# Peptides against a protein of PDB entry 3T7K, part 216

Target 1, 248 residues: chain A of PDB entry 3T7K
Amino acid sequence: KAEKILARFNELPNYDLKAVCTGCFHDGFNEVDIEILNQLGIKIFDNIKETDKLNCIFAPKILRTEKFLKSLSFEPLKFALKPEFIIDLLKQIHSKKDKLSQININLFDYEINGINESIISKTKLPTKVFERANIRCINLVNDIPGGVDTIGSVLKAHGIEKINVLRSKKCTFEDIIPNDVSKQENGGIFKYVLIVTKASQVKKFTKLINDRDKNETILIVEWNWCVESIFHLNVDFTSKKNVLYQKK

## One batch from the design tools (peptide; made by RFdiffusion4, then SolubleMPNN)

Design b2_p29_1_s1 (from b2_p29_1, 13 letters changed)
Fold by OpenDDE base, seed 1:
Structure b2_p29_1_s1 (fold): chain B 248 residues (1-248), chain A 29 residues (1-29)
Amino acid sequence: as target 1 above (248 residues)
Amino acid sequence: SIDERIEKIKEETKKLLEEIEKKEEEWEK
């Protein structure tokens, strides 16, 4: 059926997209439309797997979903597109009225606002955003909204190797792990990096660390600090936004 | 019809986005 529908076109584009969707197409596509999209070089996957070499995300706008955040770790992310791309494409293909000899839909017309060439270019870098920032081991409180598994998965996709989950009410200094990164001469490496949700946790962890490991570097941030770093694919250590405590 | 299907997709997308935004707001609190 897909071949018959596409036979009216003299030339078919090859978009070469391997994509996931977030905030759109929850019910998926019918078999005919999937086949049509496949013939146009558009493959849509339900889940993110490294083996699939995903290069595209469909979303109506920038979202804080797991899929969206992880898409910025693709190697590379080629396109971040609005769902209207697929909608308009299918509309043109299924249209009986238009004597269109060609499909004239340009990918660049459907870019998600805020995902520009600067962001896309950074996904071509050989390192991940937190790797570049010398953050490999972090401490995460167990009561974080969204859950430690989801947040942990996103952080790992962006170069964090070890995530230590802290039980906020029962944790001791011995439960806090250091960020084991080789001291580079020119970069402020934080020995302890923590993601917390409450001011009381800041007070607790700063006290525990300062009492037992005096004069060490500490970075305590909110989840939003990580999100902003991901959205920019850069860690700005000069910004105090979403930083709850910093000791250099 | 394709038009009806497209309208349905748009409506579903709108609803889904609203749900996501609501959840995100809850996470920011």
Scores: peptide ipSAE 0.356, ipTM 0.866, DockQ to the pose 0.942
Fold by OpenDDE base, seed 3:
Structure b2_p29_1_s1 (fold): chain B 248 residues (1-248), chain A 29 residues (1-29)
Amino acid sequence: as target 1 above (248 residues)
Amino acid sequence: SIDERIEKIKEETKKLLEEIEKKEEEWEK
């Protein structure tokens, strides 16, 4: 059936998209439409797997979903597109009114606002954003909204190797892990990096660390600090936004 | 019709987005 529908076109584009969707197409596509998309070089996956070499995300806008955040770790992310690309494409293909010999849909007309070429270019770098920032090991409080598994998965996708989950009410200094990284030129290295949710945790962890490991560097941030770093594919250590405590 | 299907997809997408935004707001509190 898909072949019959596409037979009216003398040439078919190959968009070469391996994509996931977030905030759109929750119910998926019917069998005919998925086959049409496949013939146009558009393959949509349900989940993110490294082996699939994903290069595209469909979303109506920038979202804080796990899929969207992880898409910025693709190697590379080639396209971040609005769902209207698929909608307009299918509309044109199924249209009986237009005697079109070719499909006239350009990918570049459907870019998600805020994901520009600068962001796309950074996904071609050989390193991940937190790797470049010399953040390898972090401490994460167990009561973080969204859950430690989801948050940890996103952070790992962006170059954090070790996630240490802290039981906020019961943890001691010995439970806090150091950020074990080699000194790189031009980057501040924080010995202790923590993601927390409330002011009481800041007070607790700063006291524990300062009492036991005096004069060491500490970075305590909110989850939003990580999100903003991911959205920019850059860590700005000069910014105080979403930083709860910093000792250099 | 394809037009009806597209409208349905748009409506569903809108609802889904609202749900996502609501969840995000709850997590920020």
Scores: peptide ipSAE 0.355, ipTM 0.866, DockQ to the pose 0.948
Fold by OpenDDE base, seed 5:
Structure b2_p29_1_s1 (fold): chain B 248 residues (1-248), chain A 29 residues (1-29)
Amino acid sequence: as target 1 above (248 residues)
Amino acid sequence: SIDERIEKIKEETKKLLEEIEKKEEEWEK
């Protein structure tokens, strides 16, 4: 059936997209449309797997979803596109009225606002954003919104190797892990990096660390600090935004 | 029709986005 529909076109584009969707196409596509998209070099996956070599995200705008945040870790992310790309494509293909011999849809016309070439170019770097920032091991409170699994998965996709989950009320100094990294020429190195949700946690962890390891560097941030770093694919250590405590 | 299908997709997308935004707002509080 897909072949019959596409037979009216003399040449078919190959978009070469391996994509996931977030904030759109929740119900997926029918079998015919999936086959049509496949013939155009567009393959949509339900979940992110490294083996699939994903290079594209479909979303209506920048979102804080797991899929969107992880898409910025693709190697590389080639395209971040609005769902209207697929919609317009299917409209054109299924149109009986248009005597179009060619599909005329340009990917560049459907770029998600805020995901520019500067961001895309950074996804071509051999390192991940937190790797470049010398953050390898972090401490994460167990009461974080979104859950430790989701947050941890996003952070790992962006170069954090070890996620230590802290029990918010019962943790001791011995439960806090150090960020073991070698000194790089560019960027700060913090011995203790923590993501917390409450001011009380800041007070608790700063006290625990300072009482036992008083001369060490500490970075305590909100989840939003991580999100902003991901969206920019850069950690700005000069910014105080979403930083709750910093000791250099 | 394709038009009806597209309209449905748009409506569903809108609803989904609203749900996501609500969840995100809750996370920011």
Scores: peptide ipSAE 0.358, ipTM 0.867, DockQ to the pose 0.935
Fold by OpenDDE base, seed 2:
Structure b2_p29_1_s1 (fold): chain B 248 residues (1-248), chain A 29 residues (1-29)
Amino acid sequence: as target 1 above (248 residues)
Amino acid sequence: SIDERIEKIKEETKKLLEEIEKKEEEWEK
């Protein structure tokens, strides 16, 4: 029993983690280890659900997985930790040799490289990254790698309300939806926002929009533009990186 | 033993990471 194993410690830390894992612990944990972790205030979930109030991600490094990208939308994300945290913890707990009176594992020693306090602090903001960028409605091509459902789910987690899937070969201008954001005086709102995969799509959509709505603002980006925005929890409209077409 | 279990976890993690990285590279193509 987990209780018997933990009985040798005078006091137990409460880490207060509600976590998901990506790129690690694919096979999960045995029942005893799960119970041990639970007693230490570490709860690991298989999937992301809003109701679980998740605050932690375990990953070996920054990943482009759905779970990792969505973890940056947690409210807040308290910790992004390497799997070695759990490994070292279990090692210490199961060790028979060490007459350890206390568990000596510090969360801060296991932070994922590149997820710093600046990123963590932004997860405490009342708005999501694309919401702050005035991107509410986007057009997404149906042939996007990773699939429209996964990509759409990530985008929604980060504040995009409406995702219009475009059939890249069959779509017309009427199929393209505008970014329905109230014109705030401060400018910088693109009427049409599109995520595409190919140069041919850029040409097609640019032509369709310009022919029918000549003076409107257009932003066409790659998926990597979204990923970078998520990783920084900020949209940098001054950067041309991963921007395929922009009309202000 | 706990050491054996840990080594297994590490190995599995390594393999999984390699698979993820491979998939990510494919998505960028």
Scores: peptide ipSAE 0.356, ipTM 0.866, DockQ to the pose 0.942

Design b2_p29_1_s2 (from b2_p29_1, 14 letters changed)
Fold by OpenDDE base, seed 2:
Structure b2_p29_1_s2 (fold): chain B 248 residues (1-248), chain A 29 residues (1-29)
Amino acid sequence: as target 1 above (248 residues)
Amino acid sequence: SIEERIKKLKEEEKKLLEEIEEKEKKWLE
């Protein structure tokens, strides 16, 4: 059926998209539309898998969803598109009125606001954002909204190698892991990096660390610090936004 | 009709977006 529908076009574009969707198309597509999209070089996947070599995300806007955040770790992310791309495309294809000889939908007309060329270009870098920031090991409190698995998965996608989950009420100094990175002469390396949710946790962890490991560098941030770093694909250590405690 | 399907998809998208935004707000609180 898809072939019959597409037969009216003299030339079919090949968009070469391997995509996931977030904040749109939660009910998926019917079999005919999936086949149509496939013939146009658009493959939509339900979940992110490294083996699929995904290069595109569909979303109405910038979102803080796991899929959206992880899409910025694609190698590379080629396109971040609004769902209207698919809608308009299918509309044009199914239209019986217009003897359209060709599909005239341009991908560049459907870019998500805020995902610019600078962001896309950074996804071509051989390193991940937290790797570039010399953050390999992080401590994460267990009561973080969204859950440690989801948050951890996002962080790992962006270069965190080890995630240590802290039981906020029961943890001791011995439970806190250092950020084991080789001291580069010119790079600010924090020995202890923690993501926390409450001010009380800041007080607790700073005390534990300062009492037992004096004069060490500490970075305590909110999840939003990570999110902002991901959205910019850059860690700005000069910014105090979402930083709860910093000791250099 | 295709128009009806498009309308439905848009409505569903709007609803989903609202749900996501609500969840995200809760995560920030």
Scores: peptide ipSAE 0.022, ipTM 0.469, DockQ to the pose 0.938
Fold by OpenDDE base, seed 1:
Parts: structure tokens; C-alpha cells; sequence
Structure b2_p29_1_s2 (fold): chain B 248 residues (1-248), chain A 29 residues (1-29)
């Protein structure tokens, strides 16, 4: 049935998209539309797997969803597109009107606002954002909104190698892991990196660390610090935004 | 205070999530 529908076009574009969707198309696509999209070089996946070599995200805007955040770790992310791309494409294809010899939809007209070429270009880098920032091991409190699994998965996608989950009420100094990275000459390496949710946790962890490992470097941040770093694909250590405690 | 900042951020996040949910509903309809 899809072949019959597409037969009216003399030439079909190949968009070469391997995509996931977030904040749109929750009900999925019917079988005919999936087949149409496939013939146009658009393959939509339900979940993110590294083996699929995903290069595209569909979303109505910048979102803080797991899929959106992880899409910025694609190698590379080629396109971040609004769902209207698919909608308009399918509308044009299903239209019985004039002998359109060609599908005239340009991907660039459907870019998500705020995802610019600079961000896209950074996804071509051989390193991940936290790797570049010399953050490989972090401590994460167990009561973080969204859950440690989801948050951890996002962080790992962006270069965090080890995530240590801290039981906020019962943790001791021995439970806190150091950020074990090689000393780079020009970059401030924080020995202890923690993501927390409460001011009381800041007080607790700073005390524990300072009492047992005096004069070490500490970075305590909110989840939003990570999110902003991901959205920019850059860690700005000069910014105090979302930083709760810093000791250099 | 740090507590006040965290509270404010949580409120902002809540608002953003609500907006997303509203938009998601619109796209589902």
C-alpha cells in the first residue's frame, strides 16, 4: 500500500535519519506510514541503543527528557527536528491533489529552536562533554528526582564512567568516591564531585570530606548544572550557576 | 539561601514540566 502511494512521485528523497522521538508521537505510527517513512530513509526507533547509530531526535522543543538529553551524545547528532517535519511530509504524501513530481520538504526548515550548528558541531567531537571536563567519577544522592537509574544513564551517555550512589541519611566519608582522573596541567580537576538535591546534603558532605581529606578540591552541584552542561555540550567552570559548593 | 535557590529551581522545573505535559497532550490529540 505504501508503494502505491509513493508511486505518484518520480523521485523520492533519502533523508537518512535514524531517529527517536520525545514529547511527540506517543501513539506511534500506523504500519503504512512507517513503511512510507522507511522508503524515504527515515527510521524511527522506540529506544536509544548505541548499536543503532542514531543521528536524529524529534521533539517539539528542547526538553529535559532522558531521550533528548541522550540525543546530544549521539555520534554525531545530525538533526534535531520538530515533529511537524513528519506531519507535513505525510500530509504531502497522502494528498491526492496535483501531480507533485517531487516531495518538497527541507529538513532545515524544521530545526528545533535553540539547537544550533554550534551544538551540532560539538557532537562531532571525539570526546564527551564530561570527559572533556575531567569528570569521570561522580557521587549521586539516592533521592534525586527522576531516579538514579535515569540520571545515571544520561550521565554515562555523556562521559561519566562511574556513578556512585550515596544514601543521603546513612553515608559516611568512606562511601564517597574520588574523581580519579589524571592530572592535566591546565585544567582544575576536582577530586570530589557530587550531585545533590538539598542544602543539608551540602553541609553534610562538605563536613565529611573536609574533616577526613583536608584541602582537597570539591565540586557540589545541582542536577541543573549537568543539564546546562549537556545543553551547551560544554562545562563552564567559571559559572557559579547551579553550583552549590566549590573548593579549588 | 541555598535552600531558597533550590526551592525556586524546583518550582521552575515543575512549571516547565507542566508546560511539556500540556503540549504533549496537544500532540497526542
Amino acid sequence: as target 1 above (248 residues)
Amino acid sequence: SIEERIKKLKEEEKKLLEEIEEKEKKWLE
Scores: peptide ipSAE 0.016, ipTM 0.391, DockQ to the pose 0.031
Fold by OpenDDE base, seed 3:
Structure b2_p29_1_s2 (fold): chain B 248 residues (1-248), chain A 29 residues (1-29)
Amino acid sequence: as target 1 above (248 residues)
Amino acid sequence: SIEERIKKLKEEEKKLLEEIEEKEKKWLE
C-alpha cells in the first residue's frame, strides 16, 4: 500500500534520519505510514540504543526528558525537528492532489527552537560535554527526583564514566568517590563532584570532605546544573547558577 | 481521515506536553 501511494511521485527524497520521539507521537504510527517514512529514509525507533546510530530527535520544543537529553549526545545529532515535519510530510503524501510530482518538505524549516547550528556542531566533537569539563566520576544522592537510574543514564551518555550513588542519610566520607582525572594544564579539576537536592546535604558533604580531606577542591551542584550544561553542550565554571558549593 | 488523525495527534501531543511541563515544574520546585 505504501508503494502504491508513493508511486505517484517521480522522485523521492532520502532524508537519512534515524530518530526517536519525545513529547510527541505517543501512539506511534500505523504500519503504512511507517513504511512510507522508511522509504523516505526516515526510521523511527522506540528507544535509544547506541548500535542504532541515531542522528535525529523529534520534539515540540526543548524538553528535559531522558530521550531529549540523550539525543544531544548523538554522534552526531544531525537534526532536532518539530513533529510538524512528519505531520506535513504525511499530509502531503496522502493528499489526493493529482499534480504532486515531488515532495516539497525542507527539514530546515522544522528545527526545534533553541537548538541551533552551534549546538549541532558541538555534537560532532570527539568528546562529550562532561569529558571536556574533566568530570568523569560523580557522586549522586539517592533521593534525586527522576531516579538515579534515569539521571545516571543521561550523565553516562554525556561522558560520566562512574556514578556513585550516595545514601544521603547514612553515607560517610568513605562512601564519597573522588573524580579521578589526569591533570590537564588549563582546566580546574574538582576532586569531589556531587549532585544533591537539599541544602542539608550540602552542609553534610562539605563537612565530611573538609574534615577528612582538607584543602581539596569540591563542586556541589543541582541537577539543573547538569541540564544546563547539556543544553549548551558546554560547562561554564564561571557561572554560579545551580552551583550550591564550590571550593577551588 | 488523515486530517482527523493529525488532529488527534496534535491533541495527544498537547496533553503529553502539559504532563511534561507539570513534572518539570515539580522538579524545579
Scores: peptide ipSAE 0.023, ipTM 0.477, DockQ to the pose 0.703
Fold by OpenDDE base, seed 5:
Structure b2_p29_1_s2 (fold): chain B 248 residues (1-248), chain A 29 residues (1-29)
Amino acid sequence: as target 1 above (248 residues)
Amino acid sequence: SIEERIKKLKEEEKKLLEEIEEKEKKWLE
């Protein structure tokens, strides 16, 4: 059936997209449309797997969803597109009235606002954002919104290798892990990096660390610090935004 | 019709966006 529908076109584009969707198309596509998209070099996956070599995200705007945040770790992210790309494409294909001999849809017309060439270019780097920032091991409180699994998965996608989950009410100094990284030319190294949700946690962890490991470097941030770093694919250590405690 | 399907998709997108916004708000709280 898809072949019959596409037969009216002399030439079919190959978009070469391996994509996931977030904030759109939650009900998926019918079998015919999936086949049509496949014929056009567009493959949509339900979940992110490294083996699929995904290069595209469909979303209506910048979102804080797991899929969107992880898409910025694609190697590379080639396109971040609005769902209207698919909508308009299918509309043209299914149109009986349009004597169109060719599909005329340009990917560049459907870029998500705020995902510019600078961001796309950074996804071509051989390193991940937190790797570049010398953050390898972090401490994460167990009461973080979204859950430690989801948050941890996003952080790992962006170069964090080890996530230590802290039971915020019961943890001791011995439960806190150091960020063991070699000194690189760019950026400072914090011995202890923590993501927390409450001011009380800041007080607790700063006290625990300072009492037992005096004069060590500490970085305590909110989840939003990580999100902003991901959206920019850069960690700005000069910014105090979303930083709850910093000791250099 | 394709038009009806497009309309449906837009409506679904709107609902999903609302759900996401609610979740995001909770994350910011």
Scores: peptide ipSAE 0.022, ipTM 0.470, DockQ to the pose 0.826

Design b2_p29_1_s3 (from b2_p29_1, 10 letters changed)
Fold by OpenDDE base, seed 1:
Structure b2_p29_1_s3 (fold): chain B 248 residues (1-248), chain A 29 residues (1-29)
Amino acid sequence: as target 1 above (248 residues)
Amino acid sequence: SIDERIEKIKKEIEELVEEIEKKEEEWEK
């Protein structure tokens, strides 16, 4: 049935998209439309798997969803597109009136606002954002909104290798793991990196670390610090935004 | 199935996150 619908076109584009959707297409697509999209080189997946070599995200705007945040870790992310791309494409294909010899939909007209070429270009880098920032081991409080699994999964996608979950009320100094990264000559490596949710946790962890491991470097941030770093695919250590405690 | 329920919940969460973000943007204006 899809072949019959597409037969009216002399030439079909190959968009070569392997995509996930977030904040759109909650009801999915019918079988015919899926087949149409497949013939145009558009494959939509329900979940992110590394084996699928995903290169595209559909979303109405920049979102803080797991899928959106992880899409910025694709290797590379080729396109971040608004759902209107699919909508307009399918509308043109199903249109009976226009003897359209060709599908005239340009991907570049449907870019998500705020995801520019600079961001896309950074997804081609051989390293992940936190890897570049020399953050490989972090401590995460267990009471973080969104859950440690979701947050941990996003962080791992962006180059954090080890996530230590801290039980905020019961943790001791011995439970805190160091960010064991080889000291690069020119960059301040934080020995202890923590993501926390409350001011009381900042006080607790700073005291624990300073009492037992004096003069070590400490970075305590909110989840928003990580999100902003992901959205920019760059860690700005000069910014104090979302930084709760920093000791260099 | 449990898997279908999980997927439904995930979609609902995504929708809620989007709504929250929209509201936050409105509050920041």
Scores: peptide ipSAE 0.026, ipTM 0.555, DockQ to the pose 0.076
Fold by OpenDDE base, seed 3:
Order: structure tokens, then C-alpha cells, then sequence
Structure b2_p29_1_s3 (fold): chain B 248 residues (1-248), chain A 29 residues (1-29)
């Protein structure tokens, strides 16, 4: 059926998209539309797997979903597109009124607001955002909203190698792991990096670290600090936004 | 299946995140 529908076109584009969707297409696509999209070089996956070499995200806007955050770790992310791309494409293909010999849909007309070429270009870098920031090992409190698995998965996708989960009420200094990175030229390395949710945790962890390991560098941030770093694919250490405690 | 339940929960989380974002936008106005 898809072949019959597409037979009216003399030339078919190859968009070469391997995509996931977030905040759109909750009901999925019918079998015919999936086949149409496949013939146009558009393959939509349900989940993110590294083996699928995903290069595209469909979303109505910038979202804080796991899929959206992870899409910025694709190698590279080629396109971040609004769902209207698919909608308009399928409408044009199913249209009986227009004797169209060609499909006239341009990907560049459907870019998600706020995901510009600067962001896309950074996904072509050989390193991940937290790797570039010399953050390899972090401490994460166990009571973080969204869950440690989801948050940890996003952080790992962006170059954090080790996630240490802290039991906030029971943890001691010995439970806190250092951020073991080689000194790079021109970048401050924080020995202890922590993601916390409460002011009481800041007080606790700063006391534990300062009492046992004096004069060491400490960075304590909220989850929003990580999100903003991901959205920009850059860590700004000059910003105090979402930083709860910093000792250089 | 457990996998289907996980997918359903993921969908619900996405919807909740969207709702929170909408509410935050309303509070910023």
C-alpha cells in the first residue's frame, strides 16, 4: 500500500533520519505511515540504544525528558525537529488534490527553537560535555526526584563514568568518592562533585569533607545545573546559577 | 509484560514533565 501511495512521485528524498520522539506521537504511527517514512529514509525508534546510531529527535520544544536530554549526546545529533515535519510530510503524501511530482518539505524549516547550529556542532566533538569539564565521578543523593537510575543514565550519556549514590541520612565521609581526573591545562578540577536536593545536605556534606579532607575543592550543585550544562553542551563554571556550594 | 509497564510509566513521566513545565511557565507570567 505504501508503494502505491508513493508511486505518484518521480523522485523520493532520502532524509537519513534515525530518530526518537518525546512529547509527541504518543499514539505512534500506523503501519502504512511507518512504511512510507522508512522509504523516505526516516526510521523512528521507541527507545535509545547506542547500536542504532540515532541522529535525530522529534519534540515540540526543548524538554527535560530523558530522551531529549540524551539526544544531545548523539554522535552526532544531526537534527532536532518539531513533529510538524512528519505531520506535514504525511499530509502532502496522502493528498489527492495536488498532482505533486515531488515532495516539497525542507527539514530546516522545522528546527526546534533553541537548538541551533552551535549546539548541533558541539555534538560532533570527540568528547562529551562533562568529560570536557573534567567531571568523571560524581556523588548523587538517593532521594533525587526522577530517580537515580534515570538521572544517572543521562549523566553517563554525557560523559560521567561513575555515579556514586549516597544514602543522605546514613552516609559518612568514606562513602563520598573523589572525582579522579588528570589535570588538564587551564581547567579547575573539583575533587568532590555532588548533586543534592536540600540545603541540609549541603551543610552535611561540606562539614564531612572539610573536617576530613581540608583545603580540597568541592562543587555541590542542583540537578538543574546539569540540565543547563546539557542544553548548552557547555559547563560554565563562572555561573552561580544552580550552584549551592563551591570551594576552589 | 514488565516491559510494557515500564514503557507506560515512561510515558506518564513525560506527560507529567510537560505539565510541570506548563505550570512553571504560568508562574513566570
Amino acid sequence: as target 1 above (248 residues)
Amino acid sequence: SIDERIEKIKKEIEELVEEIEKKEEEWEK
Scores: peptide ipSAE 0.024, ipTM 0.549, DockQ to the pose 0.071
Fold by OpenDDE base, seed 5:
Structure b2_p29_1_s3 (fold): chain B 248 residues (1-248), chain A 29 residues (1-29)
Amino acid sequence: as target 1 above (248 residues)
Amino acid sequence: SIDERIEKIKKEIEELVEEIEKKEEEWEK
């Protein structure tokens, strides 16, 4: 059936997209449309797997979903596209009225607002955003919204190697892990990096660390600090936004 | 029809965006 529908076109584009969707197409596509998209070099996956070599995200806008945040770790992310790309494409293909000999849909017309070439170019870098920032081991409180598994998965996709989950009320200094990284010429190294949700946690962890390790560097941030860093694919250590405590 | 399908997809997108925004607001609290 898909072949019959596409037979009216003399040439078919190959978009070469391996994509996931977030905030759109929850019900998926019918079998015919999937086959049509496949013939156009568009393959949509349900979940992110490294083996699939994903290069595209479909979303209506910048989102804080796991899929969207992880898409910025693709190697590279080639396209971040609005769902209207697929909608318009399928519309054109299924149109009986248009004597179109060719599909005329340009990917660049459907870019997600705020994901520009500067962001895309950074996905071509050999390192991940937190790796570049010398953050490889972090402490994460167990009561974080979204859950430690989801948050941890996003952070790992962006270069964090070890995530230590802290029990918010019962943790001691011995439960806190150091961020063991070699000193790089560019950027600050914090011995202790923590993601917390409450002011009480800031007070607790600062006290625990300062009482036992008085001269060490500490960075305590909110989840939003990580999100902003991901959206920019850069950590700005000069910004105080979403930083709850910093000791250099 | 293709138009009906497009309308359904648009509605779905709108609903999903709203749901996500609500969740994001909860995360910011």
Scores: peptide ipSAE 0.029, ipTM 0.525, DockQ to the pose 0.937; fails the geometry check
Fold by OpenDDE base, seed 2:
Structure b2_p29_1_s3 (fold): chain B 248 residues (1-248), chain A 29 residues (1-29)
Amino acid sequence: as target 1 above (248 residues)
Amino acid sequence: SIDERIEKIKKEIEELVEEIEKKEEEWEK
C-alpha cells in the first residue's frame, strides 16, 4: 500500500499539481505509484478538461502536441516540468537504503527548457493570446495536417471564438468569414485571417478577397505562426516568419 | 475496446510528433 511506503517519511510535501503528460509516460503509472503521487498532491489526468483546473504539464521539452499547446492556456499554468521530476521522486520514495526523513525534490529543478517565468506569468493574464491580438474569427483550410478539430481546439483554448473551416477546392468568397472585431482605434485589426497550408491557397484566397473587398486588411499565415504565438504567448505582428501574405 | 484503441493511437501520434520534431531540429542545425 502507498501509505505503508510513505510512512517512513516524517513529512510529505504537497506539490498541488493537477497535470497532464505529453511525450512521456506512455505506459502510464501503476496503481501504487498513482496513489503515492496523489498523497503528495500530484494528480495526473489522461486528458485536458476545463473542469479539472489543470495547472501543470509534464513533457521532456517544448512540444507541438495538442496537450502541450493547450497547457499554455491553463489559468494559470503553474509548472511545466520534465518527467524526471516524477521519476526521481518515485525513485527516492521506493529506495529502501536511504532512511530519508524527508523527500528532497524541488520542482524548480525540473523546469522545461524554454518555459520561463515570463511565459508562466502571461498565463495569469485575464485574456488569451489571440484575444489580445484582436483575432476572434479565423478561416482554416480543411486539409490542414493534424486535423481541423485538433487545431481548432487549440486555437479556441487560446482565445479564438469562431473557426470557419474552408473547403479549399470548393470555397468561394462568400464562404470566407470576417474577423468580427470592433475597430479599436489603436490596434491593427485584420478583417480576414486565414490559416493555410499551400501557396496555391494563398493565391486563391488573396484573389477572392481582393476582387470582392479590395481595400480590406488580410492576414494569411501558416499553422507555425499560431504555434510560435502560443509558445511566446504573444503575437508579434512585426515578424514575417510564417506569414504568407499580409495586407495592412 | 474502441476506446483503448483510440488511446493507443493517440500515444503513437504523440511519439511520432516527437520524432518529427527531433528531425526538424536536426535539419535546422
Scores: peptide ipSAE 0.025, ipTM 0.549, DockQ to the pose 0.078

